# Ledger of designs, part 70: peptides against a protein of PDB entry 3VA4

Target 1, 107 residues: chain A of PDB entry 3VA4
Amino acid sequence: EPIGQLRLFSGTHGPERDFPLYLGKNVVGRSPDCSVALPFPSISKQHAVIEISAWNKAPILQDCGSLNGTQIVKPPRVLPPGVSHRLRDQELILFADFPCQYHRLDV

## One batch from the design tools (peptide; made by RFdiffusion4, then SolubleMPNN)

Design b2_p16_4_s4 (from b2_p16_4, 5 letters changed)
Fold by OpenDDE base, seed 3:
Structure b2_p16_4_s4 (fold): chain B 107 residues (1-107), chain A 16 residues (1-16)
Amino acid sequence: as target 1 above (107 residues)
Amino acid sequence: SDAEFARSLARPVVPA
């Protein structure tokens, strides 16, 4: 059962998409084998990772040295590669130029 | 909207 969810907002690429997040490392990237596969040119093959160590602990987001970066929207800031960021419920994230939102699920 | 606001913060991108 998923512990969290990452929503990719609708845009020119198409409709909104929801990706389930599980315990462990959920890789965000253009590669099709990523947990959160974002098949877009601006997304690095292995762009970022959302690690969930327990259902009751905040996930950790980390940019994997992506070319176009990962940003937190509120307050606005670019995440340095490899630096851990604790995700808050409803956190708005930009993977390159694609806005997403993390949602904690009740498990 | 949240999505529109987020997009406004996007920087120029290049193929990765």
Scores: peptide ipSAE 0.819, ipTM 0.975, DockQ to the pose 0.966
Fold by OpenDDE base, seed 1:
Structure b2_p16_4_s4 (fold): chain B 107 residues (1-107), chain A 16 residues (1-16)
Amino acid sequence: as target 1 above (107 residues)
Amino acid sequence: SDAEFARSLARPVVPA
């Protein structure tokens, strides 16, 4: 069962999309086999990873050395590649120029 | 909105 959700906000690309997040590694990227597939030119094939462990269901976000980067919105900061960021519920994230929001599911 | 605020922080991007 999904532990969390990543919402891609609506924009010029189209309507909003919700992606389920599961235990383990949830890869965010342009490649179609990514758990969170964002098929947009500005997104790297393997852009970032959201890892959720059984020990602590709070997700860890890491940028995977993406070209256009990953940013946390509040407070604003760029995530250096490979640096772990613990996601808070309702965390706002920028993958390149695409705003997303993490939501913890009550399970 | 949250989305609009987030977009305001976006940096210029290039095809990856």
Scores: peptide ipSAE 0.810, ipTM 0.974, DockQ to the pose 0.970
Fold by OpenDDE base, seed 2:
Structure b2_p16_4_s4 (fold): chain B 107 residues (1-107), chain A 16 residues (1-16)
Amino acid sequence: as target 1 above (107 residues)
Amino acid sequence: SDAEFARSLARPVVPA
């Protein structure tokens, strides 16, 4: 049962994609084995991680030392590698140049 | 849109 969702907005790469997020570590990256696999050149193989420790706790986002970085959109902020960011529902995130949105599922 | 605004904040990227 997914606890959250990460939406990759549509763009030149193609249509919108939704990725389920589960308890534990949800890795965002270009590697195909990532929970959130973003197979694009600008995305690091292991780009970032969204860790969900409990269904009723805000997930933690950390950049994993990605080349092109991870940003929070509102307000604009570049995430330093390894620094925890508590995700808010509907949080807009940039992984490199790909905009995404976190959504807490009602479970 | 949110997506467009987000994209406007994107920095130049290089192959990772």
Scores: peptide ipSAE 0.821, ipTM 0.975, DockQ to the pose 0.976
Fold by OpenDDE base, seed 4:
Structure b2_p16_4_s4 (fold): chain B 107 residues (1-107), chain A 16 residues (1-16)
Amino acid sequence: as target 1 above (107 residues)
Amino acid sequence: SDAEFARSLARPVVPA
């Protein structure tokens, strides 16, 4: 069962979408085999990764050297490639120009 | 809204 969720907000691309997050690596990217598949031209094939471990259920977000970058929204900052960011519940994230929100599930 | 605020921070993008 999923222990987290990544919400893609609605926009010009279409309606809101929710992606389940599981233990291990959840890859965010344009490639259809990504756990969080964002099939948009501004998203890199392997854009970022959200890793969740059993011993620490707080996810770690890393940009994978994406072309258009990954940003943390509050406070605003660009996430350098390969730098670990521990996600907080309700964290707002920009993958390129697509706003998303992480939600920790109570399981 | 959160989404609108987030979008306001988005930088120009190019096809990846």
Scores: peptide ipSAE 0.813, ipTM 0.974, DockQ to the pose 0.964

Design b2_p16_5_s1 (from b2_p16_5, 7 letters changed)
Fold by OpenDDE base, seed 3:
Structure b2_p16_5_s1 (fold): chain B 107 residues (1-107), chain A 16 residues (1-16)
Amino acid sequence: as target 1 above (107 residues)
Amino acid sequence: SDAAEALSLARPVRPV
């Protein structure tokens, strides 16, 4: 069962979308086989990864060397490739120019 | 909104 959720906010691309996150590596990218598939030209095929090692541990976000980058919104920060960022509940994230939000599910 | 706040940080992007 899903442990977390990544929400893609509504925008010019269309309505809001919610992606379930599971134990292990949840790849964010344009490739259709990604756990979080964002089929947009500005998103790298394998853009970033959200790794969840346990239901009660904060997920780790890493940029995978994407072209257009991954940013944390508050406080503002560009994530260097391969550097771990521990996600907080309700964390606002930019994958390239796409605003998203992580939240923990109560399971 | 949260989305608007995030978008304020958006940088120019290129197609990959």
Scores: peptide ipSAE 0.766, ipTM 0.971, DockQ to the pose 0.968
Fold by OpenDDE base, seed 2:
Structure b2_p16_5_s1 (fold): chain B 107 residues (1-107), chain A 16 residues (1-16)
Amino acid sequence: as target 1 above (107 residues)
Amino acid sequence: SDAAEALSLARPVRPV
Protein backbone atom coordinates (compact mmCIF):
# COMPACT_ATOMS: atom_id res chain seq x y z
CA GLU B 1 0.00 0.00 0.00
CA PRO B 2 1.46 3.35 -1.01
CA ILE B 3 1.82 5.97 1.68
CA GLY B 4 2.63 8.85 -0.62
CA GLN B 5 2.24 9.95 -4.18
CA LEU B 6 4.26 11.97 -6.65
CA ARG B 7 2.21 13.62 -9.36
CA LEU B 8 3.82 14.65 -12.63
CA PHE B 9 1.69 17.46 -14.02
CA SER B 10 0.51 17.35 -17.59
CA GLY B 11 2.57 19.25 -20.13
CA THR B 12 4.10 19.12 -23.56
CA HIS B 13 5.33 15.63 -22.71
CA GLY B 14 1.81 14.31 -22.25
CA PRO B 15 -0.87 13.78 -19.62
CA GLU B 16 -0.61 13.81 -15.86
CA ARG B 17 0.90 10.75 -14.20
CA ASP B 18 0.73 9.63 -10.58
CA PHE B 19 3.49 7.54 -9.03
CA PRO B 20 2.98 5.67 -5.76
CA LEU B 21 5.58 6.15 -3.05
CA TYR B 22 6.44 3.44 -0.55
CA LEU B 23 8.51 2.96 2.57
CA GLY B 24 12.20 3.13 1.78
CA LYS B 25 13.96 4.83 -1.10
CA ASN B 26 11.91 5.95 -4.08
CA VAL B 27 14.34 6.93 -6.83
CA VAL B 28 13.33 9.58 -9.34
CA GLY B 29 15.12 9.29 -12.65
CA ARG B 30 15.22 8.46 -16.32
CA SER B 31 16.22 4.86 -15.74
CA PRO B 32 13.26 2.56 -16.28
CA ASP B 33 13.82 0.75 -12.98
CA CYS B 34 13.31 3.92 -10.94
CA SER B 35 10.27 4.05 -8.66
CA VAL B 36 9.43 7.33 -10.35
CA ALA B 37 10.54 6.76 -13.91
CA LEU B 38 10.63 9.98 -15.91
CA PRO B 39 11.81 8.91 -19.37
CA PHE B 40 12.89 12.34 -20.55
CA PRO B 41 16.29 13.50 -21.83
CA SER B 42 16.63 16.30 -19.25
CA ILE B 43 16.23 13.87 -16.33
CA SER B 44 19.34 12.16 -14.98
CA LYS B 45 19.33 8.36 -14.86
CA GLN B 46 19.22 8.62 -11.09
CA HIS B 47 18.10 12.19 -10.53
CA ALA B 48 16.79 12.34 -6.97
CA VAL B 49 15.54 10.17 -4.15
CA ILE B 50 12.51 10.41 -1.89
CA GLU B 51 13.11 8.41 1.27
CA ILE B 52 10.17 7.52 3.49
CA SER B 53 11.22 5.97 6.80
CA ALA B 54 7.74 5.73 8.35
CA TRP B 55 4.16 6.43 7.33
CA ASN B 56 3.86 9.18 9.93
CA LYS B 57 7.20 10.84 9.20
CA ALA B 58 7.85 13.45 6.54
CA PRO B 59 9.71 12.10 3.52
CA ILE B 60 13.20 13.31 2.72
CA LEU B 61 14.05 14.51 -0.77
CA GLN B 62 17.65 14.62 -1.98
CA ASP B 63 19.03 15.55 -5.36
CA CYS B 64 21.53 12.90 -6.47
CA GLY B 65 23.86 15.24 -8.31
CA SER B 66 21.59 15.59 -11.30
CA LEU B 67 22.72 17.65 -14.26
CA ASN B 68 19.64 19.84 -14.47
CA GLY B 69 18.85 19.95 -10.78
CA THR B 70 15.96 19.72 -8.39
CA GLN B 71 14.07 22.74 -7.12
CA ILE B 72 11.46 23.46 -4.49
CA VAL B 73 8.84 25.92 -5.70
CA LYS B 74 7.45 27.49 -2.51
CA PRO B 75 9.57 29.17 -1.43
CA PRO B 76 11.90 28.92 -4.44
CA ARG B 77 15.02 26.94 -3.68
CA VAL B 78 17.56 24.97 -5.66
CA LEU B 79 18.47 21.83 -3.73
CA PRO B 80 22.21 21.30 -3.38
CA PRO B 81 23.21 17.72 -4.19
CA GLY B 82 22.88 15.34 -1.27
CA VAL B 83 21.28 17.87 1.07
CA SER B 84 18.16 16.59 2.78
CA HIS B 85 14.90 18.44 2.26
CA ARG B 86 11.91 17.41 4.36
CA LEU B 87 8.88 17.30 2.09
CA ARG B 88 5.66 18.99 3.12
CA ASP B 89 2.32 17.69 1.98
CA GLN B 90 1.43 19.22 -1.39
CA GLU B 91 5.05 20.25 -1.97
CA LEU B 92 5.68 21.49 -5.50
CA ILE B 93 8.93 20.20 -6.95
CA LEU B 94 10.79 20.74 -10.21
CA PHE B 95 12.92 17.88 -11.48
CA ALA B 96 14.82 19.62 -14.24
CA ASP B 97 11.99 21.28 -16.19
CA PHE B 98 9.25 18.90 -15.04
CA PRO B 99 6.85 20.17 -12.37
CA CYS B 100 5.64 17.63 -9.84
CA GLN B 101 3.73 17.55 -6.58
CA TYR B 102 4.15 15.36 -3.53
CA HIS B 103 0.98 14.23 -1.77
CA ARG B 104 0.88 12.45 1.58
CA LEU B 105 -1.78 9.77 1.48
CA ASP B 106 -4.10 9.31 4.43
CA VAL B 107 -3.88 5.60 5.13
CA SER A 1 -1.96 26.95 -11.75
CA ASP A 2 0.52 25.06 -9.62
CA ALA A 3 2.19 23.68 -12.72
CA ALA A 4 2.47 27.11 -14.30
CA GLU A 5 3.94 28.56 -11.13
CA ALA A 6 6.50 25.78 -10.99
CA LEU A 7 7.40 26.21 -14.65
CA SER A 8 8.10 29.88 -14.06
CA LEU A 9 11.15 28.73 -12.09
CA ALA A 10 12.40 26.34 -14.75
CA ARG A 11 15.96 26.94 -15.89
CA PRO A 12 17.49 26.06 -19.23
CA VAL A 13 18.10 22.32 -19.42
CA ARG A 14 20.44 20.10 -21.36
CA PRO A 15 20.08 16.47 -22.36
CA VAL A 16 21.83 14.22 -19.87
Scores: peptide ipSAE 0.766, ipTM 0.971, DockQ to the pose 0.968
Fold by OpenDDE base, seed 4:
Structure b2_p16_5_s1 (fold): chain B 107 residues (1-107), chain A 16 residues (1-16)
Amino acid sequence: as target 1 above (107 residues)
Amino acid sequence: SDAAEALSLARPVRPV
């Protein structure tokens, strides 16, 4: 069952989309085999990773050296490649120019 | 909105 959810807000690309997040690695990227597949030119094939462990279920977000970067919105911060960021519930994230939000699910 | 707040921080992007 999904432990969390990543919401891609609606925009010029189209309507809102929700992606389930599971234990282990959830890759965010343009490649169609990514757990969070964002098929947009500004997204790197493997852009970022959201890893969820069994013992705390709090996701760790890392940028994978993407071209257009990953940002946390509040407080504003560009994530350096490979540096771990623990996601808070309702965290607002930018993958390149795409606004997203993490939601922790009750499980 | 949350989306608008996030977009206010968006930087110029290039195709990958």
Scores: peptide ipSAE 0.759, ipTM 0.970, DockQ to the pose 0.963
Fold by OpenDDE base, seed 1:
Structure b2_p16_5_s1 (fold): chain B 107 residues (1-107), chain A 16 residues (1-16)
Amino acid sequence: as target 1 above (107 residues)
Amino acid sequence: SDAAEALSLARPVRPV
């Protein structure tokens, strides 16, 4: 069962999309085999990773050396590649120019 | 909105 959800807000690309997040590594990227597949040219094939462990269900976000970067919105911060960021519930994230929101599911 | 707030931080992007 999903532990969390990543919401891609609606925009010029189209409607809102929700992606389930599971235990382990949830790769965010343009490649179609990514757990969070964002098929847009500004997204790197493997852009970032959201890792969720069984003992700590708070996800860890890392940028994977993406071209256009990953940002946290509040407070504003560009994530250096490979540096762990613990996601808070309802956290707003930018993958390149695509705004998303993490939501923890109560299971 | 949350989306608008996020977009206010968006930087110029290039195709990968």
Scores: peptide ipSAE 0.757, ipTM 0.970, DockQ to the pose 0.967

Design b2_p16_5_s2 (from b2_p16_5, 6 letters changed)
Fold by OpenDDE base, seed 2:
Structure b2_p16_5_s2 (fold): chain B 107 residues (1-107), chain A 16 residues (1-16)
Amino acid sequence: as target 1 above (107 residues)
Amino acid sequence: SDAAEALSLARPVVPV
């Protein structure tokens, strides 16, 4: 059962999409085998990772050395590669130029 | 909107 959700907002690319997040590593990237597959040219094959160690612990987001980067929206900042960022519920994230939002599920 | 706010921070990107 999913512990969280990553929402890709609608845009020029198409409609909104929701990706379930599970315990362990949830890779965000262009590769089709990623947990959060974003098949767009600006997304690195393995762009970032969201690791969830327990249902009651904040997930950790890390950029994986992506070309176009990962940003937190509030407050605005670019995540350095490999540096852990604890996700807050409703966290707004930019993977390259794609706005997303993390949602903690009530499990 | 949340999406619009996020997009305001988007930087120029290149194909990977």
Scores: peptide ipSAE 0.767, ipTM 0.971, DockQ to the pose 0.967
Fold by OpenDDE base, seed 4:
Structure b2_p16_5_s2 (fold): chain B 107 residues (1-107), chain A 16 residues (1-16)
Amino acid sequence: as target 1 above (107 residues)
Amino acid sequence: SDAAEALSLARPVVPV
């Protein structure tokens, strides 16, 4: 059962898409086997990771040394590679030039 | 919108 959801907003790439997030590591990247597969040229094969632990359902986001980066929108900042950022519900995120939003699910 | 706000912070990107 998913613990959270990552929404990719609609854009030039196409319609909105929702990705379920589970306990453990949810990899964001261009590779098709990623939990959050974003098949776009600007996304690194292994771009970022959203990790959710059993004892703390608040996800930890880390950029994996992506070329085009990962940003938090409010307050705005670029995430340094490997630095943990605890995601807040409704957090707005940019993976390269793709805007997304994290939603905590009621489970 | 949320998407527009996020996009306002987007930086130039290159193919990986």
Scores: peptide ipSAE 0.760, ipTM 0.970, DockQ to the pose 0.964
Fold by OpenDDE base, seed 1:
Structure b2_p16_5_s2 (fold): chain B 107 residues (1-107), chain A 16 residues (1-16)
Amino acid sequence: as target 1 above (107 residues)
Amino acid sequence: SDAAEALSLARPVVPV
């Protein structure tokens, strides 16, 4: 059962896509075996990780040393590699040049 | 829009 959802907004790449987020590590990256697979050239193979624990259910986002970076939109902040950022519901995230939004599911 | 706001912060990117 998914605990959260990551929405990739529509853009030049195509339509909007929703990815379920589960307990544990949800890797965001270009590699097809990632939990959140973003098959785009600007995305690192293992770009970032969204980790969700059973105790908290609030995701922790970390950039994995991606080339093009990970940013929080409000307030604007470039995430330093390996530094934990606690995601807020409806938080807007940039993975490289791809806008996404985290949504906490009511479960 | 949310997407537009996010994109306004996008930096130049290169293929990885």
Scores: peptide ipSAE 0.758, ipTM 0.970, DockQ to the pose 0.970
Fold by OpenDDE base, seed 3:
Structure b2_p16_5_s2 (fold): chain B 107 residues (1-107), chain A 16 residues (1-16)
Amino acid sequence: as target 1 above (107 residues)
Amino acid sequence: SDAAEALSLARPVVPV
């Protein structure tokens, strides 16, 4: 059962898409086998990872050394590769130039 | 919107 959700906002690429997040490592990247597959040229094959260690703990986001980076929107911050960032519910994230939002599920 | 706010921080990107 999914513990969280990552929403990719609608844009020139198409409509909004929601990706379920599970316990463990949820890889974000262009590679089709990623948990959060973002098939766009600006996204690295293995761009970032959202790790959820428990249903009642905030996920940890880490950039995996992506070319175009990962940013937190509020407050603005570029994530250094490999540095852990604890995600807050409703957190706005930029993977390269793609706006996303993390949402925790209460189920 | 949230998306617009996020996009305001977007930097130039290149194909990987």
Scores: peptide ipSAE 0.767, ipTM 0.971, DockQ to the pose 0.971

Design b2_p16_5_s3 (from b2_p16_5 with A8S V14R D15P E16V)
Fold by OpenDDE base, seed 1:
Structure b2_p16_5_s3 (fold): chain B 107 residues (1-107), chain A 16 residues (1-16)
Amino acid sequence: as target 1 above (107 residues)
Amino acid sequence: SLAEEARSLARPVRPV
C-alpha cells in the first residue's frame, strides 16, 4: 500500500490529482510510464524522483536535471540536480510551474 | 490558497 501521497493542485491544466507514493523510486515526469505522470510541456520526461526507503520515513526528492527545475517552497529554494532533499510532511514543491504537496500517510 | 502561494514562486518556464 502507499506510503505517501503527492497532490498536484488544480489549475488551468485541470483538476487536482493525488498520486500514491510507494517504497522505492517514484519518478515524476511527463512520460506516461512515470509513477507521477505530469503530461505537461514544461515537465521533463524524467523530471525528478522521490525515493522512499523502508528504514527512512522521510522521502528523498532529487531533481533529475530537468529543464525547468524543481523548487522547495518553504523556505524557497531551487534544488540543484542530483542534490538530495529530505521531504517533510505537508511540504510544498514546484515541479516547473506546477505546485504540488507531499503528504505522509499514516499507515 | 496554498496553490497560489506556491505558484507565485514559479519561474518562467519553457516547453521541454
Scores: peptide ipSAE 0.774, ipTM 0.971, DockQ to the pose 0.978
Fold by OpenDDE base, seed 5:
Structure b2_p16_5_s3 (fold): chain B 107 residues (1-107), chain A 16 residues (1-16)
Amino acid sequence: as target 1 above (107 residues)
Amino acid sequence: SLAEEARSLARPVRPV
């Protein structure tokens, strides 16, 4: 069962989309086989990864060397490639120019 | 909105 959720906010691309996050590595990217598939030109094929090692641990976000980057919104920070960022509940994230929000699911 | 707040921080992007 999903441990968390990544919400892609609505925008010019279309309506809101919600992606379940599971134990293990949840790859964010343009490739259709990514756990979080964002089929947009500004998203790298394998853009970032959200790793959840246990249901009771905060997920770790890492940028995978994407072209257009991964940013944390509050406080603003560009994530250097491969550097671990512990996701907070309700964290606002930019994958390239696409705003998303992580939240923990109550299970 | 949260989305617009986030978008205001977006940098110029290029197709990958």
Scores: peptide ipSAE 0.781, ipTM 0.973, DockQ to the pose 0.982
Fold by OpenDDE base, seed 3:
Structure b2_p16_5_s3 (fold): chain B 107 residues (1-107), chain A 16 residues (1-16)
Amino acid sequence: as target 1 above (107 residues)
Amino acid sequence: SLAEEARSLARPVRPV
């Protein structure tokens, strides 16, 4: 069962989408086989990864060397490739120019 | 909105 969710906010691309996040590596990218598939030109095929090691531990976000980058919104920060960022509940994230929000599921 | 707040920080992008 999903342990978290990544919400893609609505925008010019279309309506809001929620992606379930599971134990292990949840790849964010343009490739259709990604756990979080964002089929947009500005998103790298394998853009970032959200790794969840346990239901009771904060997930780790890493940029995978994407072209257009991954940013944390508050406080604003560009994530260097491969550097681990511990996600906070309700964290606002930019994958390229696409705003998303992580939230922990209570399961 | 949260989305617009986030978008305000978005940098110029190019197709990958």
Scores: peptide ipSAE 0.781, ipTM 0.972, DockQ to the pose 0.982
Fold by OpenDDE base, seed 4:
Structure b2_p16_5_s3 (fold): chain B 107 residues (1-107), chain A 16 residues (1-16)
Amino acid sequence: as target 1 above (107 residues)
Amino acid sequence: SLAEEARSLARPVRPV
């Protein structure tokens, strides 16, 4: 069962999409093998990773050295590659130019 | 909207 959810807001690419997040490594990227597959030209094949552990369900987001970067919206900041960022519930994230929102599921 | 607020911070992108 999913522990969290990553919502990709609707846009020119299409309608809103929700991706379940599980324990372990949830890779965000253009590759169809990614847990959070974002098949768009501006997204790196393996763009970022959201890791969730059993001992601490708070996700850790890290950019994987993507070309167009990963940003936190509030407060605005670009995440340096490999630097851990603890995701807050309802946090807004930009993967390249695609806005997403993390939601912690109460399960 | 939240999406628009986020997009306003997006930087120029290039195809990977």
Scores: peptide ipSAE 0.776, ipTM 0.972, DockQ to the pose 0.981

Design b2_p16_5_s4 (from b2_p16_5 with L2A A8S D15P E16V)
Fold by OpenDDE base, seed 4:
Structure b2_p16_5_s4 (fold): chain B 107 residues (1-107), chain A 16 residues (1-16)
Amino acid sequence: as target 1 above (107 residues)
Amino acid sequence: SAAEEARSLARPVVPV
């Protein structure tokens, strides 16, 4: 069962898409085998990772050294590679130029 | 909107 959801907002790339997030590592990237597969040229093959632990279910986001970066919107900042950021419910994130939103699911 | 708020912070990107 999914613990959370990452929503990719609609844009020039196409319609809105929702990705389920599970316990463990949820890799965000251009590679088709990523949990959150974003098949776009500006996204690194392994761009970032959202890890959810079993004991607290609080997601940790880390950029994996992506070329175009990962940003938190509020307050605005670029995430340094490998630095842990605890995701808050409704958190707005930019993977490269793609706006997304994290949603904690009621489970 | 939330999407527009996020897009306003988007930076120039290059193909990877």
Scores: peptide ipSAE 0.780, ipTM 0.972, DockQ to the pose 0.948
Fold by OpenDDE base, seed 1:
Structure b2_p16_5_s4 (fold): chain B 107 residues (1-107), chain A 16 residues (1-16)
Amino acid sequence: as target 1 above (107 residues)
Amino acid sequence: SAAEEARSLARPVVPV
């Protein structure tokens, strides 16, 4: 069962999309085999990773050296590649220019 | 809105 959800807000690309997040590594990227597949030219093939462990269900986000970067909105900052960021519930994230929101599911 | 708040921080991007 999913532990969390990543919401891609609606925009010029189309409607809102929700992606389930599971235990382990959830790769965010343009490649179709990514757990969170964002098939847009500004997204790197393997852009970032959201890792969720069984003993700590708070996800860890890392940028994978993406070209256009990963940003946290509050407080605003660009994530350095490979540096762990613990996601908070309802956290707003930019993958390149695509705004997303993490939502923790109560299971 | 949350979406607008996030979009306000968007920077120029290039195709990868």
Scores: peptide ipSAE 0.778, ipTM 0.972, DockQ to the pose 0.945
Fold by OpenDDE base, seed 2:
Structure b2_p16_5_s4 (fold): chain B 107 residues (1-107), chain A 16 residues (1-16)
Amino acid sequence: as target 1 above (107 residues)
Amino acid sequence: SAAEEARSLARPVVPV
């Protein structure tokens, strides 16, 4: 059962997509074996990671040294590689140029 | 919208 969700908003790439997030490491990247597979040229093979250690604990987002970076929208900032960012519910995130939103699921 | 707000911060990107 997923305890979180990452929504990729619709855009020129296509329609909106929702990715379930589970306990452990949820890798965001272009590689097809990533939990959040974003098959786009601007996304690094292993771009970022969302780690969820418990259902009642805020997930941690880290950029994995991606080329085009990971940004938090509110307040706007670029995440330095490897620096932990605690995700808030409804957090808006940019992986490269792709806008996403994290949603904590009520389970 | 939330999506538009996020897109407003998008920077030029290059293929990886």
Scores: peptide ipSAE 0.786, ipTM 0.973, DockQ to the pose 0.951
Fold by OpenDDE base, seed 3:
Structure b2_p16_5_s4 (fold): chain B 107 residues (1-107), chain A 16 residues (1-16)
Amino acid sequence: as target 1 above (107 residues)
Amino acid sequence: SAAEEARSLARPVVPV
């Protein structure tokens, strides 16, 4: 069962979309086989990864060397490729120019 | 809104 959720906010691409996050590596990218498939030209085929090692541990976000980058909104910063960022509940993230929000599910 | 806050930091992008 899903442990977390990544919400893609609504925009010109369409309505809000929610992606379940599971134990292990949840790849974010344009490739259709990604756990979080964002089929947009600005998203790298394998853009980033959200790794969840346990239901009660904060997920780890890493940019995978994407072209357009991954940003944390608060405090604002661009994630260097391969550097681990521990996600907080309700964390706001930009994958390229797409705003998203992570939240933990109560399971 | 949270979405607007995030969008305010969006940078120019290019197709990959």
Scores: peptide ipSAE 0.785, ipTM 0.973, DockQ to the pose 0.954

Design b2_p16_6_s1 (from b2_p16_6, 10 letters changed)
Fold by OpenDDE base, seed 5:
Structure b2_p16_6_s1 (fold): chain B 107 residues (1-107), chain A 16 residues (1-16)
Amino acid sequence: as target 1 above (107 residues)
Amino acid sequence: SDAEIAALVDAHDASL
């Protein structure tokens, strides 16, 4: 059962896509076996990780040393590699230049 | 090109 969702907004790449997030580590990256597979050349194969340790705890986002970075939109912040960021519900995230939004699912 | 961009990204990642 998914605990959260990451939405990739529509853009020049195509329509929006929703990715379920589960307990544990949800890897964001270009590799097709990633939980959040973003098949775009500017995305690192292992770009970032969203770790959900419990259903009632905020997920932790970490950039994995990606070339094109991971940023929080509001307030604007570049995430240093390996530094934990607690995701807020409805948080807007840029993986490289791809805008996404985290959403907590009420299950 | 997309392939060239991906190659640059991959090269960076491999150097970590």
Scores: peptide ipSAE 0.775, ipTM 0.964, DockQ to the pose 0.925
Fold by OpenDDE base, seed 1:
Structure b2_p16_6_s1 (fold): chain B 107 residues (1-107), chain A 16 residues (1-16)
Amino acid sequence: as target 1 above (107 residues)
Amino acid sequence: SDAEIAALVDAHDASL
């Protein structure tokens, strides 16, 4: 059962897409085997990871050393590689230039 | 191009 959801907003790339997030590591990247597969050239194959533990269902976001970075929109913050960021519900995230939103599910 | 962008990204990632 998904613990959260990551929404990729619609844009020049195409329509909106929703990705379920589960306990454990949810890898965000261009590789098709990623939990959150973003098949766009500016996205690193292994771009970032959203980790959700059984102990704390609040997700931890880490950039994996991506070229084009991972940012929090408000307040603006570029995430240093490997540094944990605790995601807030409804938080807006940029993977490279792709805006996404984390949504906590009621589970 | 998309291929060129991806190549730059991949090159960076490989250097980590």
Scores: peptide ipSAE 0.771, ipTM 0.963, DockQ to the pose 0.894
Fold by OpenDDE base, seed 4:
Structure b2_p16_6_s1 (fold): chain B 107 residues (1-107), chain A 16 residues (1-16)
Amino acid sequence: as target 1 above (107 residues)
Amino acid sequence: SDAEIAALVDAHDASL
């Protein structure tokens, strides 16, 4: 049962895609075995991680030292590698140049 | 090119 969802908005790369997020670590990256697989050259193989715990369903986002970074849109902030950011519902995120949105599911 | 971009990213990641 997914706890949340990460939406990759449509763009020049292709159509919109939705990725389910589960308890534990949800890795964002270019590697095909990532929970959130973003097969784009500017994305690091292991780009970021969204971790969700049972006792706190609000996800923690961390950049993994990616070259092209992870940013929060509002308010604008570049995430330093390994620094935890708690995601709010409907928060907009950039992985490199790819805009995404986190959505908390009602479960 | 896409291949060159990916290579640069991979090289950076390997240097961490």
Scores: peptide ipSAE 0.767, ipTM 0.962, DockQ to the pose 0.886
Fold by OpenDDE base, seed 3:
Structure b2_p16_6_s1 (fold): chain B 107 residues (1-107), chain A 16 residues (1-16)
Amino acid sequence: as target 1 above (107 residues)
Amino acid sequence: SDAEIAALVDAHDASL
């Protein structure tokens, strides 16, 4: 059962999409076998990873050395490659220029 | 083009 959700907001790419997040590593990237598959040319095949170690712990986001980067919106912060960032509920994230939002599911 | 953008990204990632 999913522990969290990553929402990709609607834009020029198309409508809003929701991706379930599970215990373990949830890879964000352009590769179709990623847990969060973002099929856009500016996204790295393996762009970032959201790791959830337990249902009651905040997920950890890491950029995987992507070309176009991973950023937190509020407060603004560019994530250095491989550095752990603890996600807050409702956190707004940019993968390249694509705005997303993490949501913790109350399960 | 989209293919050219993807190629640049892939080249970067392969160099890590």
Scores: peptide ipSAE 0.777, ipTM 0.964, DockQ to the pose 0.879

